# Peptides against a protein of PDB entry 5OK6, part 8

Target 1, 215 residues: chain A of PDB entry 5OK6
Amino acid sequence: ELPGLDSQWRQIENGESGRERPLRAGESWFLVEKHWYKQWEAYVQGGDQDSSTFPGCINNATLFQDEINWRLKEGLVEGEDYVLLPAAAWHYLVSWYGLEHGQPPIERKVIELPNIQKVEVYPVELLLVRHNDLGKSHTVQFSHTDSIGLVLRTARERFLVEPQEDTRLWAKNSEGSLDRLYDTHITVLDAALETGQLIIMETRKKDGTWPSAQL

## One batch from the design tools (peptide; aimed at target 1 L134 S177)

Design b1_p10_6_s2 (made by RFdiffusion4, then SolubleMPNN; from b1_p10_6, 5 letters changed)
Fold by OpenDDE base, seed 4:
Order: C-alpha cells, then sequence, then structure tokens
Structure b1_p10_6_s2 (fold): chain B 215 residues (1-215), chain A 10 residues (1-10)
C-alpha cells in the first residue's frame, strides 16, 4: 500500500534520514534515475494520488551500459543522470513503486577520502593476472580506499596461490612499463590505479629468485 | 621499471 503523498515526501526527503542525510563511511546508498525521481517529486508534491504524474515502477535502464553485467554507463553525473538515496529511502521507494522486472538495484558504498565522504559510484575495476599467464585475467572491483594489500590478497585467492608462495604486485602504466607496488599499506587511490588497469601478480620462484629480476 | 616482455615472464 502506498503511504500518503506528504508521508512519502517526508520519508524520502527528510534531511536526517532521507536524501539529504549526512554521508557515513561504509553505508549503502542507491542510484535512482533522475527523470523517474523528478516524476516522483512532481507526483508527491502535486497532492493528488490519482494524478497522471504517477511515476510507475523505478526504472534505471538508462543508467546501464548493458543488461548482462549491469555495469553503469561511464560519465554519469549526480543530479543530472541520477539521485543518490540512503538504503532506507531506496527500500521505501522500491516497496511502494517496485523496481523494473529483472533490474538489479544500483548499490554503492560511502567511502572516506582524506577530507570528504563520498558515495563511490565508480569503484576501480582491476584486471588481475599472473606473470606467467597474462591471457587469463580476473576482473575484480576495488574501492579507491582499499589497500594494495587487499588487492594482493584478492589476487592470491583468485589464483589459488598456496600460503607458502611469495607474491608481489606490478601495475602496467600508461607507457606500457611496469610499476612495482612496493607499499601494500597505501590505497588504490594513493597508487593511482585506474579501471581497466592490468595488475600483474608475480610469484617468487622456488630458487628464491623473482621472474622480473631477469628482465 | 621493467618492460612487459612480449613472450611473457618465465
Amino acid sequence: as target 1 above (215 residues)
Amino acid sequence: APALPETGWE
């Protein structure tokens, strides 16, 4: 059952718990397509529940580049293409209006950057490979706030590296050279890693030498 | 920084 229009407006636009609430690191927020959201705003502000401004089900189709992997289009802008809602507000809207059949929610996390909290709409997609099999990649999403140590652990897990095997990371730079990721405590952001970047996991040889030492 | 070998790493 749909709540009263004023109740919907207060629930979603409430500055303490709604769209304008403070961002908190680790919380989930959801993208809502801007035209749908504006239609909903017009509907609930109009005061007539039977109005032709009824928004229908939430449909984020225009935000996706594909319906297979449900990846976002590149270059989407907050306030132009989408609105961000906290999890509670999103779940209310979905419960009231529904979500387009088969379409997943666009969930994103609040991250803490040095001077600001931000909803991370575009996590970094890294191509993880082994030094000896560059043709077999695992694409994995990381936060800009994730450590290089997490990237390394994730690569080890994906490639089923045994605990006794010593491994290290290299990033392929824009010049096609390899930059050694020495510090595992810095973030993906600090390392300036980008979506689509090749990250090479080097495994130490049984003789204690590194494959890269012969280059 | 090492170049990525065309033949891959050993």
Scores: peptide ipSAE 0.105, ipTM 0.769, DockQ to the pose 0.723
OpenDDE base, seeds 1, 2, 3, 5: peptide ipSAE 0.061, 0.087, 0.052, 0.092; ipTM 0.758, 0.758, 0.740, 0.767; seed 5 fails the geometry check

Design b1_p10_6_s3 (made by RFdiffusion4, then SolubleMPNN; from b1_p10_6, 5 letters changed)
Fold by OpenDDE base, seed 1:
Structure b1_p10_6_s3 (fold): chain B 215 residues (1-215), chain A 10 residues (1-10)
Amino acid sequence: as target 1 above (215 residues)
Amino acid sequence: APPLPETGWE
């Protein structure tokens, strides 16, 4: 059953768990397609529950690039293409109106940047490869706040590297050369890593030499 | 920065 229209508005916009609540690192927020949200605003502000302005189920179809991987379109803008809601507000709207059948929710995390909290709508997608098999990539998502050490651990796990094997990372830069990721404590953001960037995991040879030292 | 060897990492 739908709550009263004034109660819906207060809970989603002005509540302690509403759209205007402070961002907190690690919390989940959800994207709602802008036209649906504006239709909902018009409905609840109209004061008539039987109004022809009823928004129907949440449909984010226009935000997706495909219905296979459910990836977002590139270049979506907050306030133009979508609205961000905290998890509680999203779950209320889904409970009241439903979500389009088979469509996943668009969940994102709040990240802590040096001077601001932000909902990370676009995590960095890196192409992880081994130095000796550049044709076999693993695409993995990372937060901009994830360390290069996490990228290295993830690459080791994906390629089933034994604990005793020594490994290091290289990034392919825009000039097509390789930059070594020496510091594993810096973030993906600090390293200026971008979506679609090739990250090469080099494994040390049994003789103690590095493959790249022979290039 | 070392060039990307198409084949040279073996």
Scores: peptide ipSAE 0.030, ipTM 0.708, DockQ to the pose 0.637
OpenDDE base, seeds 2, 3, 4, 5: peptide ipSAE 0.029, 0.028, 0.029, 0.027; ipTM 0.717, 0.710, 0.720, 0.695

Design b1_p10_6_s4 (made by RFdiffusion4, then SolubleMPNN; from b1_p10_6, 6 letters changed)
Fold by OpenDDE base, seed 2:
Structure b1_p10_6_s4 (fold): chain B 215 residues (1-215), chain A 10 residues (1-10)
Amino acid sequence: as target 1 above (215 residues)
Amino acid sequence: APPLPATGWE
């Protein structure tokens, strides 16, 4: 059952637990398509539950590139294309209005950057490969705040590298050359890694030499 | 920076 219109407004728009609440690192937030949200605002502000302004089910279709992988369109802007809601507010709206059939929620995490919290709408998608087989990639998403050490561990796991095998990372740069990722404690952001970038895991030879010593 | 070989390296 739908709560009263004033109760809906207070639940979703209140500054303590609603849309205007402070961001906290690690929390889940959800995207809502802007036109739907504005229609909901008009409905609950109108004071008439029988109004023709009823928003219907949440439909984020315009935010997706495709209905297969449910990837977001590039270049979406908060406040223009979508509104961000905390998990509690999102779940209330879904409970009251429903979500379009077959459409997944658009869940994102709050990340901590040096001077600001933000919802990470676009995580970095890296192409992980082995030095000896660049044609077999594993596409993996990382936060900008994830360490290069996590990227390396993830690559080792995906390629089933044994614990005793020594490995290191290279990034393909914009010039088509190899940049060595020496520091594993810096973040994906600090390393300036970008979506679609090729990250090469090199495995040390049994003789103790690196394959790249022959380059 | 070393050039990236087209197929990788051994």
Scores: peptide ipSAE 0.399, ipTM 0.926, DockQ to the pose 0.915
OpenDDE base, seeds 1, 3, 4, 5: peptide ipSAE 0.027, 0.364, 0.028, 0.027; ipTM 0.710, 0.906, 0.715, 0.707

Design b1_p10_7 (made by RFdiffusion4)
Pose (drawn by RFdiffusion4):
Structure b1_p10_7 (pose): chain A 215 residues (1-215), chain P 10 residues (1-10)
Amino acid sequence: as target 1 above (215 residues)
Amino acid sequence: SMIEEFKDKQ
């Protein structure tokens, strides 16, 4: 059952429960298409529960590239294309109005940057492959703030690399050559990795030589 | 493979 209009307003907009909730690293926020949010706002501020301004189910279809991979469209601007809600507010809105059938939520996380916290709406999507098959990829989203060491550990896990196998990473650049990702302590941002980039994990041979020595 | 694609590039 729907809460009253003022109750909905308080839950979604205010304090710890709503949009005013402070940004804390690691917390989840969700994207809501702006037109739907504005319609909900007009409804809850209108004083009429029976109004035709009732927004209906949340539908974020215009925010997705397609329904094959459900990727968020690039180039979206907060306040223009979408509004961010903390996880609780999103949960409440979905429980009240529903979410379009078959459509995934758009969940993003708060990250720490040198002097600010922000929701990372566009993490870096990397294609992780082993050197022997450059077309067999695990597509994984990493934060700009994740370390290269995390990228390596993730690639190892995704490919079920055994503990005794030694592995290291390369990145294929826009010129079609390879840049060695030497330092596992730096971040994806420091390494200037971009979405869609191919990250190649090579495995050391049993004799101690590396496949890349042949390049 | 990596070797087929990058041997002459690196």

Design b1_p10_7_s1 (made by RFdiffusion4, then SolubleMPNN; from b1_p10_7, 5 letters changed)
Fold by OpenDDE base, seed 4:
Order: sequence, then structure tokens, then C-alpha cells
Structure b1_p10_7_s1 (fold): chain B 215 residues (1-215), chain A 10 residues (1-10)
Amino acid sequence: as target 1 above (215 residues)
Amino acid sequence: SMVDEYKDVE
């Protein structure tokens, strides 16, 4: 059952559990398409539950570039294309209005950057490859706050590298050269890694030499 | 090669 319009507004827009609440690292937030949200605002502010301004089910279709992987369109802007709601507020809206059939929720995590907390709408998608087989890539998402060490561990796992095998990473730069990711303690952000960037995992040879040293 | 030179930038 839909609560009263004033109750809806208070539940969604409040500063404690609603849209205006402080971001907290690790929390889930959800994207809501801006037009739908504005329609909802107009509806609840109108004071007439039977108004033609009823927003219907949440429909985020315009935020997706595809309905296969449900990837977001590039360049979406908060406040222009979507609004961010904390999990509680999102779940209220979904319970009241529903979500368009077949659409997944657009869940994102709050990350802590050096000076700000932000909902990470666009995690970094890296193309992980092995030095010896550049044709087999694993696309993996990472947070900007994830360490290069996590990228390396993930690459090792995806490529089924045995624990005794020594590995290191290279990033293909804009010039086409490979820069070594030698510090595994820095973040994806610190390393300036970008979506679509090729990350090469090099495995040390049994003779103790690195494949890259033989090129 | 699709991979240019490995630059070990210290």
C-alpha cells in the first residue's frame, strides 16, 4: 500500500535515511532515473494521490546502454541523469511503485577517496590478460580504491596461477607502451588506471627470468 | 606486436 504523499516525501528526502543522508563508506546506494524521480517529486508535492502525475514503476531504461549486461551509459551525471538514494529509500520506492520488469537495480557502493566520500557509479573495468596470450582477456571491475595488489590477486585467480608462481603487472599506457605496476599498495586511482585499460600479468619463468626481459 | 616495449619506468 502506498503511504500518504507527505509520508513518502519525508521518507525519501530526509537527511537521516533518505536522499540527503551523509554518505558512508561501504554502503549501497541506488541510481534512480532523473525524470522518474522528478515525476515522483511532482506527484508527492501535488497533494493528489489520483493525480495524472503518478510516476508509475521505476524505469531506469534510459540509464542503460544495453539490456544484456545492464551497463550504464557513459557520462551520466548526478542530478542531471539520475539521483542517488540510500538502500532504505530505494527499497521504499521499489515497494511502493515497483521496478520495471526485468531491470536490475543499479546498486553502487560508497567509496572513500582522500578528501571525499562518493558513490562510485563507474567502477574501473580493466582488461586482464597474460603476457603470453594477449588474445584472452578477462574484464574485471575494480573500485578506484582497490589496491594494485587486489588487481594482481584477481588476475592470478582468473588465470589459475599457482601459489608458487611469481607474477607482476603491466599497464598499457596511452602511448602503447607498458608501464610496470611495481607498487602493489597503491590504489587503482593512484595508478591512474582507466576503464578499458589493458593490464598484462606477466608470470616469471621457471628459469627465474621474466618474459618481458627477453623481448 | 600489439604490445609496445615494456618500459620499466623506475
Scores: peptide ipSAE 0.251, ipTM 0.794, DockQ to the pose 0.162
OpenDDE base, seeds 1, 2, 3, 5: peptide ipSAE 0.083, 0.018, 0.079, 0.081; ipTM 0.698, 0.560, 0.697, 0.698

Design b1_p10_7_s2 (made by RFdiffusion4, then SolubleMPNN; from b1_p10_7, 6 letters changed)
Fold by OpenDDE base, seed 3:
Structure b1_p10_7_s2 (fold): chain B 215 residues (1-215), chain A 10 residues (1-10)
Amino acid sequence: as target 1 above (215 residues)
Amino acid sequence: SMVDEYRDVE
């Protein structure tokens, strides 16, 4: 049974626990398609549960660019294309109205940046490759707050690099040249890495030379 | 090659 309309409104829009609540690092928030959310607002504000304004199931289809990997469309804007709800509010709406069959929830994490907390709607998708085989890429998502050290470890794992092998990273820049990611302590954000950027893992040769130094 | 220039910017 659906809660009373006023109760729904208070639970979802309440500034303490709802949509307007403060962001907290590490918490999960969920995207809701804006038109559905507006329809829900109209329904609960109308005061008539039998209203023709009933929103139906949550349907985020318009936010996805594909139904295989469930990637978000690029350039979605909060308040225009979607609203962000904290996990509790999202789960209430799903419980009350349901989620469209087969659609995954669009869960995102709050990240802490130097001056602001935000929901990271778009993690950075990097194309990891080996220096010796550029034809075998691994797409991996990273937070902007993840370290280059994590990117390197992830690359080593994906390419089954032995612990004793020495490795380093290069990022292909907008000019097509490769910039060495020397400092592994800086973040993906600090390194200005972008989605779709090629990250090349170079493995040191047994003779102690780097493949790149021979080019 | 798809990798044209290495900038070892130390």
Scores: peptide ipSAE 0.321, ipTM 0.831, DockQ to the pose 0.189
OpenDDE base, seeds 1, 2, 4, 5: peptide ipSAE 0.311, 0.027, 0.313, 0.305; ipTM 0.812, 0.652, 0.816, 0.812; seed 1 fails the geometry check

Design b1_p10_7_s3 (made by RFdiffusion4, then SolubleMPNN; from b1_p10_7, 5 letters changed)
Fold by OpenDDE base, seed 1:
Structure b1_p10_7_s3 (fold): chain B 215 residues (1-215), chain A 10 residues (1-10)
Amino acid sequence: as target 1 above (215 residues)
Amino acid sequence: SMVDEFRDVE
């Protein structure tokens, strides 16, 4: 059974626990398609539970570019295409109205940037490859706040690199050249890495030489 | 090759 309309409004829009709640790093927020949310607002503000303004189940179909991998469309804008809700508010709406059959929730994390928290709607998808096998890529998602060191560790894990093997990263830039990611302490954001960018893991030879030094 | 254009970025 649906809660009273005023109760729904207070739970979802309350500034302490609802949509207006302060962002906290590491917390989960969820995307709701804007038109559905506006329909819900009209419904609960109307004061009649039997109103023709009933929003139905949450349907985020217009936010997805595909129904296979459930990737978001590029260029979606908060307040225009979607609304962000904290996990508690999202789960209430899902429990009250349901979610369209087969659609996954669009969960995103709050990240901490210099002087601001934001929901990271678009994490960075990097194409990880080995220097000696550029045709075999692993697509891996990273936060903009993740370190280059984490990217390197992740690449080592995906390629089953032994602990005693030395590795380093190169990024293919927009000009087609390779920029060495020397500082492993900077973030993906600081390194200006972008979705779809090729990241090459170079492994040191047994003779102590680097493959790139012989090119 | 794609690997011929290595540049160090600090």
Scores: peptide ipSAE 0.032, ipTM 0.709, DockQ to the pose 0.178
OpenDDE base, seeds 2, 3, 4, 5: peptide ipSAE 0.029, 0.029, 0.027, 0.029; ipTM 0.686, 0.676, 0.661, 0.689

Design b1_p10_7_s4 (made by RFdiffusion4, then SolubleMPNN; from b1_p10_7, 7 letters changed)
Fold by OpenDDE base, seed 3:
Structure b1_p10_7_s4 (fold): chain B 215 residues (1-215), chain A 10 residues (1-10)
Amino acid sequence: as target 1 above (215 residues)
Amino acid sequence: SMVDEYSSVM
């Protein structure tokens, strides 16, 4: 059942629990398409529940690049294209109005950057490959705050590398050369890794030599 | 080279 319009407004916009609440690292936030949200604002501020301003189901279709992988369009801007809501506020809106059939929620995490909390709308998609089978890629999403060590562990898991096998990473740079990721404690952000970048996992040979050392 | 092998697969 839909709550009263004033109750909806207070629950979604209230700075303690709603849209204006402080960001907290690790929390889930959700994207809502801006025009739908503005229509909802107009509806609840109008004071007439029977008004022609009823927003209908949440529809985020314009935020998606495709309906197959449900990737976001590039270059979306907060406050222009979408509004961010905390999980509680999102779940209220979905319970009241519904979500368009077949559309997934656009869930994102709050990350801690050196001086600010941010909702990470665009995680980094890396193309993971093995040095000896470059044709077999695994696309994996990482946070900018994830360590290179996590990227390496994830690559090892995806390629079923045995625990006793030694591995290291290389990144293909914009010039087409390979940069070795020596420090596994730095973040994806610190390593300047970007979406669509190729990451090559090299496995040490049984003789203790690296394949790349023979080049 | 791993670079050459990569360049050939792209």
Scores: peptide ipSAE 0.021, ipTM 0.615, DockQ to the pose 0.261
OpenDDE base, seeds 1, 2, 4, 5: peptide ipSAE 0.019, 0.020, 0.019, 0.019; ipTM 0.609, 0.612, 0.616, 0.619

Design b1_p10_8 (made by RFdiffusion4)
Pose (drawn by RFdiffusion4):
Structure b1_p10_8 (pose): chain A 215 residues (1-215), chain P 10 residues (1-10)
Amino acid sequence: as target 1 above (215 residues)
Amino acid sequence: PKYPEKLPFL
């Protein structure tokens, strides 16, 4: 059952429960298509529960590239294309109005940058492959703030690399050549990795030589 | 520069 209009307003907009919730690293926020949010706002501020301004189910279809991979469209601007809600507010709104059938939520996380916290709406999507098959990829979203060491550990896990196997990473650049990702302590941002980039994990041979020595 | 075309065969 729907809460009253003022109750909905307090839950979604205010304090710890709503949009005013402070940004804390690691917390989840969700994207809501701006038109739908404005319609909900007009409804809850209108004083009439029976109004035709009732927004209906949340539908974020216009925010997605397609329904095959459900990727968020690039180039979206907060306040123009979408509004961010903390996880609780999103949960409440979905429980009240529903979410379009078959459509995934768009969940993003707060990250720490040198002097600010922000929701990372566009993490870096990397295609992780082993050197022997450059077309067999695990597509994984990493934060700009994740380390290259995390990228390596993730690639190892995704490919079930055994503990005794030694592995290291390369990145294929826009010129079609390879840049060695030497330092596992730096971040994806420091390494200037971009969405859609191919990350190649090579495995050391039993004799100690590396496949890349042949390049 | 190193190129990846040889890697599938190594």

Design b1_p10_8_s1 (made by RFdiffusion4, then SolubleMPNN; from b1_p10_8, 3 letters changed)
Fold by OpenDDE base, seed 2:
Structure b1_p10_8_s1 (fold): chain B 215 residues (1-215), chain A 10 residues (1-10)
Amino acid sequence: as target 1 above (215 residues)
Amino acid sequence: PLYPDKLPSL
């Protein structure tokens, strides 16, 4: 049974677990399609549970570019295309109205940037490759706040690199040249890495030479 | 800082 309309409104909008609560790093937030959310607002503000304004099941279909990988469309804007809800509020709405059958929740993390917290709606998708086989890529998502060291570790893991093998990263830049990622302590953001960017893992030869030193 | 060592395409 649905809670009273005033209770729904208070729990989702005005509660300590509501939409307007402060962002906290590492917490999960969820996207809700804006039209559905506005319909829900109209329903609960109307004060009539029998109203024709009933929103039905949550349907985020318009936010997805595909129903196979459930990727978000590019260029979605908060407040125009979607609203962000904290996990508690999202779970309440799903429990009350349901989620469209087969659609995954659109879960995103709060990240800490130098001066702000934000929900990272678009993590960076990097194309990880080995220097000796550029045709075999692993697409991996990273936060903008993840270190280059994490990208390197992830590449090593995906390519089953042995612990004794020495490796380093190169990023293909917009000019088509490779920029070496020397500092592994900087973030993906600080390195200005972008979605779809090719990241080349170079493995040191057994003779102690680097493949790139012969180019 | 732009990483200084640009390599040609591997």
Scores: peptide ipSAE 0.026, ipTM 0.671, DockQ to the pose 0.106
OpenDDE base, seeds 1, 3, 4, 5: peptide ipSAE 0.024, 0.024, 0.025, 0.025; ipTM 0.633, 0.666, 0.650, 0.662

Design b1_p10_8_s2 (made by RFdiffusion4, then SolubleMPNN; from b1_p10_8, 4 letters changed)
Fold by OpenDDE base, seed 4:
Structure b1_p10_8_s2 (fold): chain B 215 residues (1-215), chain A 10 residues (1-10)
Amino acid sequence: as target 1 above (215 residues)
Amino acid sequence: PLYPDLLPSL
């Protein structure tokens, strides 16, 4: 059953689990398509539950590039294209109105940046490859706050690298050359890694030499 | 600088 319109408004906008609540690192937030959210606002502000302004099911279709991988469109802007809701508020709206059939929730994490908490709407998608097989990539999402060490561990796992094998990363730069990721303690953000960037995992040879040392 | 096109030759 739908709660009263005032109760909906208070729960979603002004509650402890509302849209305006402080961001906390590691928490899940959800994207809601802006037009749907505006329709919901108009509905609950109208005071008539039988109003023609009833928003229906949450429909985020316009936020997706495709309905196969459910990737977000590039360049979406908070407040223009979508609204961010904390998990509790999202779950309330879904319980009240439903989510469009087959659409996944657009869940994102709050990350801690040096001076701000942010919902990371666009995690960094890196193309992980091995130095000896550039044609076989694994696309993996990372937070901007993830360490290069995590990228390396993830690459090792994806490529089934044995624990005794020594590996290191290179990033393809905008000039088409390779920059070695020496410091594994810096973040993806600190390394200025971008979505679609090729990350090459080099594996040390059995003779103890690096493949790249022959170049 | 290393170039990726050279890596498959390694």
Scores: peptide ipSAE 0.130, ipTM 0.824, DockQ to the pose 0.789
OpenDDE base, seeds 1, 2, 3, 5: peptide ipSAE 0.026, 0.066, 0.045, 0.028; ipTM 0.708, 0.782, 0.773, 0.669

Design b1_p10_8_s3 (made by RFdiffusion4, then SolubleMPNN; from b1_p10_8, 5 letters changed)
Fold by OpenDDE base, seed 2:
Structure b1_p10_8_s3 (fold): chain B 215 residues (1-215), chain A 10 residues (1-10)
Amino acid sequence: as target 1 above (215 residues)
Amino acid sequence: ALYPDLLPSL
């Protein structure tokens, strides 16, 4: 059942689980297309449930680049293209109005950066490859807060590297050369890794030499 | 600096 308009407004905007609640690291937030949200605001502020301002089902179609992989368009801006809602508020709106058929929710995580919490709308997509087969990539998504150690572990897992095999990472830089990722404790952000960047996993030879030492 | 074009030759 749809709650009263004032109750909807209080729950979504002014509640403990409302849009203006503090961000907390690890929590899920959801994107809502701005025009739909503004239509909802107008509807609940109008005080007339029979109003022609009824927003209908949530439809985020304009935020997606494609309906196959449900990738977001690049360059979307909070407060211009979408609003962010905490999980509880999102689930209320979906329960009240529905979500467009077949359309997935746009869930994102709050991350902790050195001086700020933010919802990570665009996590980093890295192209993971092996040094001996650059033609076989695994695209993997990482948070900017993920360690290089996690990238290395993920690469090892994707390439089915045995525990006894020693491996290290190289990043292809803008100059087209490779920079070795020596420190595995720094973050993806600290390493300045970007979406679409090629990350090469080098595996140590059985003789104890590195392939790259022959270059 | 390594060059990726040299890696397949390894």
Scores: peptide ipSAE 0.142, ipTM 0.812, DockQ to the pose 0.735
OpenDDE base, seeds 1, 3, 4, 5: peptide ipSAE 0.102, 0.135, 0.106, 0.024; ipTM 0.799, 0.811, 0.802, 0.685

Design b1_p10_8_s4 (made by RFdiffusion4, then SolubleMPNN; from b1_p10_8, 4 letters changed)
Fold by OpenDDE base, seed 4:
Structure b1_p10_8_s4 (fold): chain B 215 residues (1-215), chain A 10 residues (1-10)
Amino acid sequence: as target 1 above (215 residues)
Amino acid sequence: ALYPDKLPSL
């Protein structure tokens, strides 16, 4: 059963557990399409539960670029295209109105950046490849706050690299050259890695030489 | 050091 309209508003828009709550690193937030959310706002503010302004089920279709991978469209803007709700508020709305059939929730994490918390709507999609087979890629999502060490570990796992094999990363830069990622403790953000960027895992040869040393 | 677009194969 739907709560009273004032109760819905208070549950979703409050500063403690609703839309206005402080961001906390590691918490899940959810995207809600802006038009649906505005329709919901109009409905609950109207004071009539039988109003023609009833929003229906949550429909985020316009936020997706495809219904196969459920990737977000590029360039979506908070407050324009979507609103962010904390998990509790999202789950209330889904419980009350439902989510459009077949649509996944758009869950995102709060990350800690040097000066702010942010919901990471667009994690970095890196194209992981081996130095000897650039045609076989693994697209993997990383947080901007993930370390290069995590990228390296993930690449090793995806390519089934044995524990005794030594590996290192290179990033393809905008000039088409390869920049070595020396520091594995810096973040994806600190390394200025971008979505779609090619990351090359180099594996050390059995003779102890690096393939790149022959260039 | 900057390297070209392709590392040599193993």
Scores: peptide ipSAE 0.033, ipTM 0.687, DockQ to the pose 0.596
OpenDDE base, seeds 1, 2, 3, 5: peptide ipSAE 0.022, 0.026, 0.030, 0.026; ipTM 0.600, 0.673, 0.691, 0.675

## One batch from the design tools (peptide; aimed at target 1 H131 N132)

Design b1_p11_1 (made by RFdiffusion4)
Pose (drawn by RFdiffusion4):
Structure b1_p11_1 (pose): chain A 215 residues (1-215), chain P 11 residues (1-11)
Amino acid sequence: as target 1 above (215 residues)
Amino acid sequence: AAPNTATSDTW
């Protein structure tokens, strides 16, 4: 059952429960298509529960590239294309109005940057492959603030690399050559990695030589 | 995606 209009307003807009919730690293926020949010706002501010301004189910279809991979469209601007809600507010709105059938939520996380916290709407999607098959990829979203060491550990897990196998990483650049990702302590941002980039994990041979020594 | 557990000594 729907809460009253003022109750909905307080839950979604205010304090710890709503849009005014402070940004804390690691917390989840969700994207809501702006038109739908504005329609909900007009409804809850209008004083009429029976109004035709009732927004209906949340539908973020215009925010997605397609329904095959459900990727968020690039180039979206907060306040123009979408509004961010904390996880609780999103949960409440979905429980009240529903979410379009078959459509995934768009969940993003708050990250820490040198002097600010922000929701990372566009993390870096990396294609992780082993050197022996450059077409067999695990597509994984990493934060700009994740370390290269995390990227390596993730690649190892995704490919079930055994503990005794030694592995290291390369990145294929826009010129089609390879840049060695030497330092596991630096971040994806420091390494200037971009979405869609191929990350190649090579495995040391039993004799101690590396496949890349052949290049 | 399935893991690539196959190996090659060649790049």

Design b1_p11_1_s1 (made by RFdiffusion4, then SolubleMPNN; from b1_p11_1, 5 letters changed)
Fold by OpenDDE base, seed 4:
Structure b1_p11_1_s1 (fold): chain B 215 residues (1-215), chain A 11 residues (1-11)
Amino acid sequence: as target 1 above (215 residues)
Amino acid sequence: AEPDTSRSDTF
């Protein structure tokens, strides 16, 4: 059942719990396509529940690059392409209007950057490979705030590396050369890793030598 | 530089 229009507005736009509330690290926020949201705003501000301005179900189709992986289009801009809602507000809107059939919610996390909280709309997708099988990649999403250590652990897990095996990471740079990711304590952001970047996990040989040393 | 008022990442 739809609440009164004023109640909807207050619930969603309330600065304490709605769209304008401060970000908190670790929270989930949701993207809503801008035109739908503007239509909703017009509807609830119009004062007529029977208005032709009724927004219908939430439809984020224009934000997606594909309907297979539900990847977002690149270069989406907050306020132009979408609005960000906290989980509570999103769930209210979904409960009131529904979400287009088959579309997943666009859930994103608030991350803590050095001086600011941000909703991480574009987590970094890294292509994890083993040094001995560059053709078999695992695409894994990481936060910009995730450590290189987490990337390494994730790679080890994906490749079923035994605990006793020693591993290290290389990043293929834009010049096509390999940069050694020495410091596992820095973040993906600090390492300037980008979506689509190839990350090579090297496994130490039983003889104690590294494969890369033999190139 | 105008203050980035965006609450989304700029990456």
Scores: peptide ipSAE 0.316, ipTM 0.810, DockQ to the pose 0.016
OpenDDE base, seeds 1, 2, 3, 5: peptide ipSAE 0.262, 0.293, 0.285, 0.068; ipTM 0.793, 0.804, 0.800, 0.755

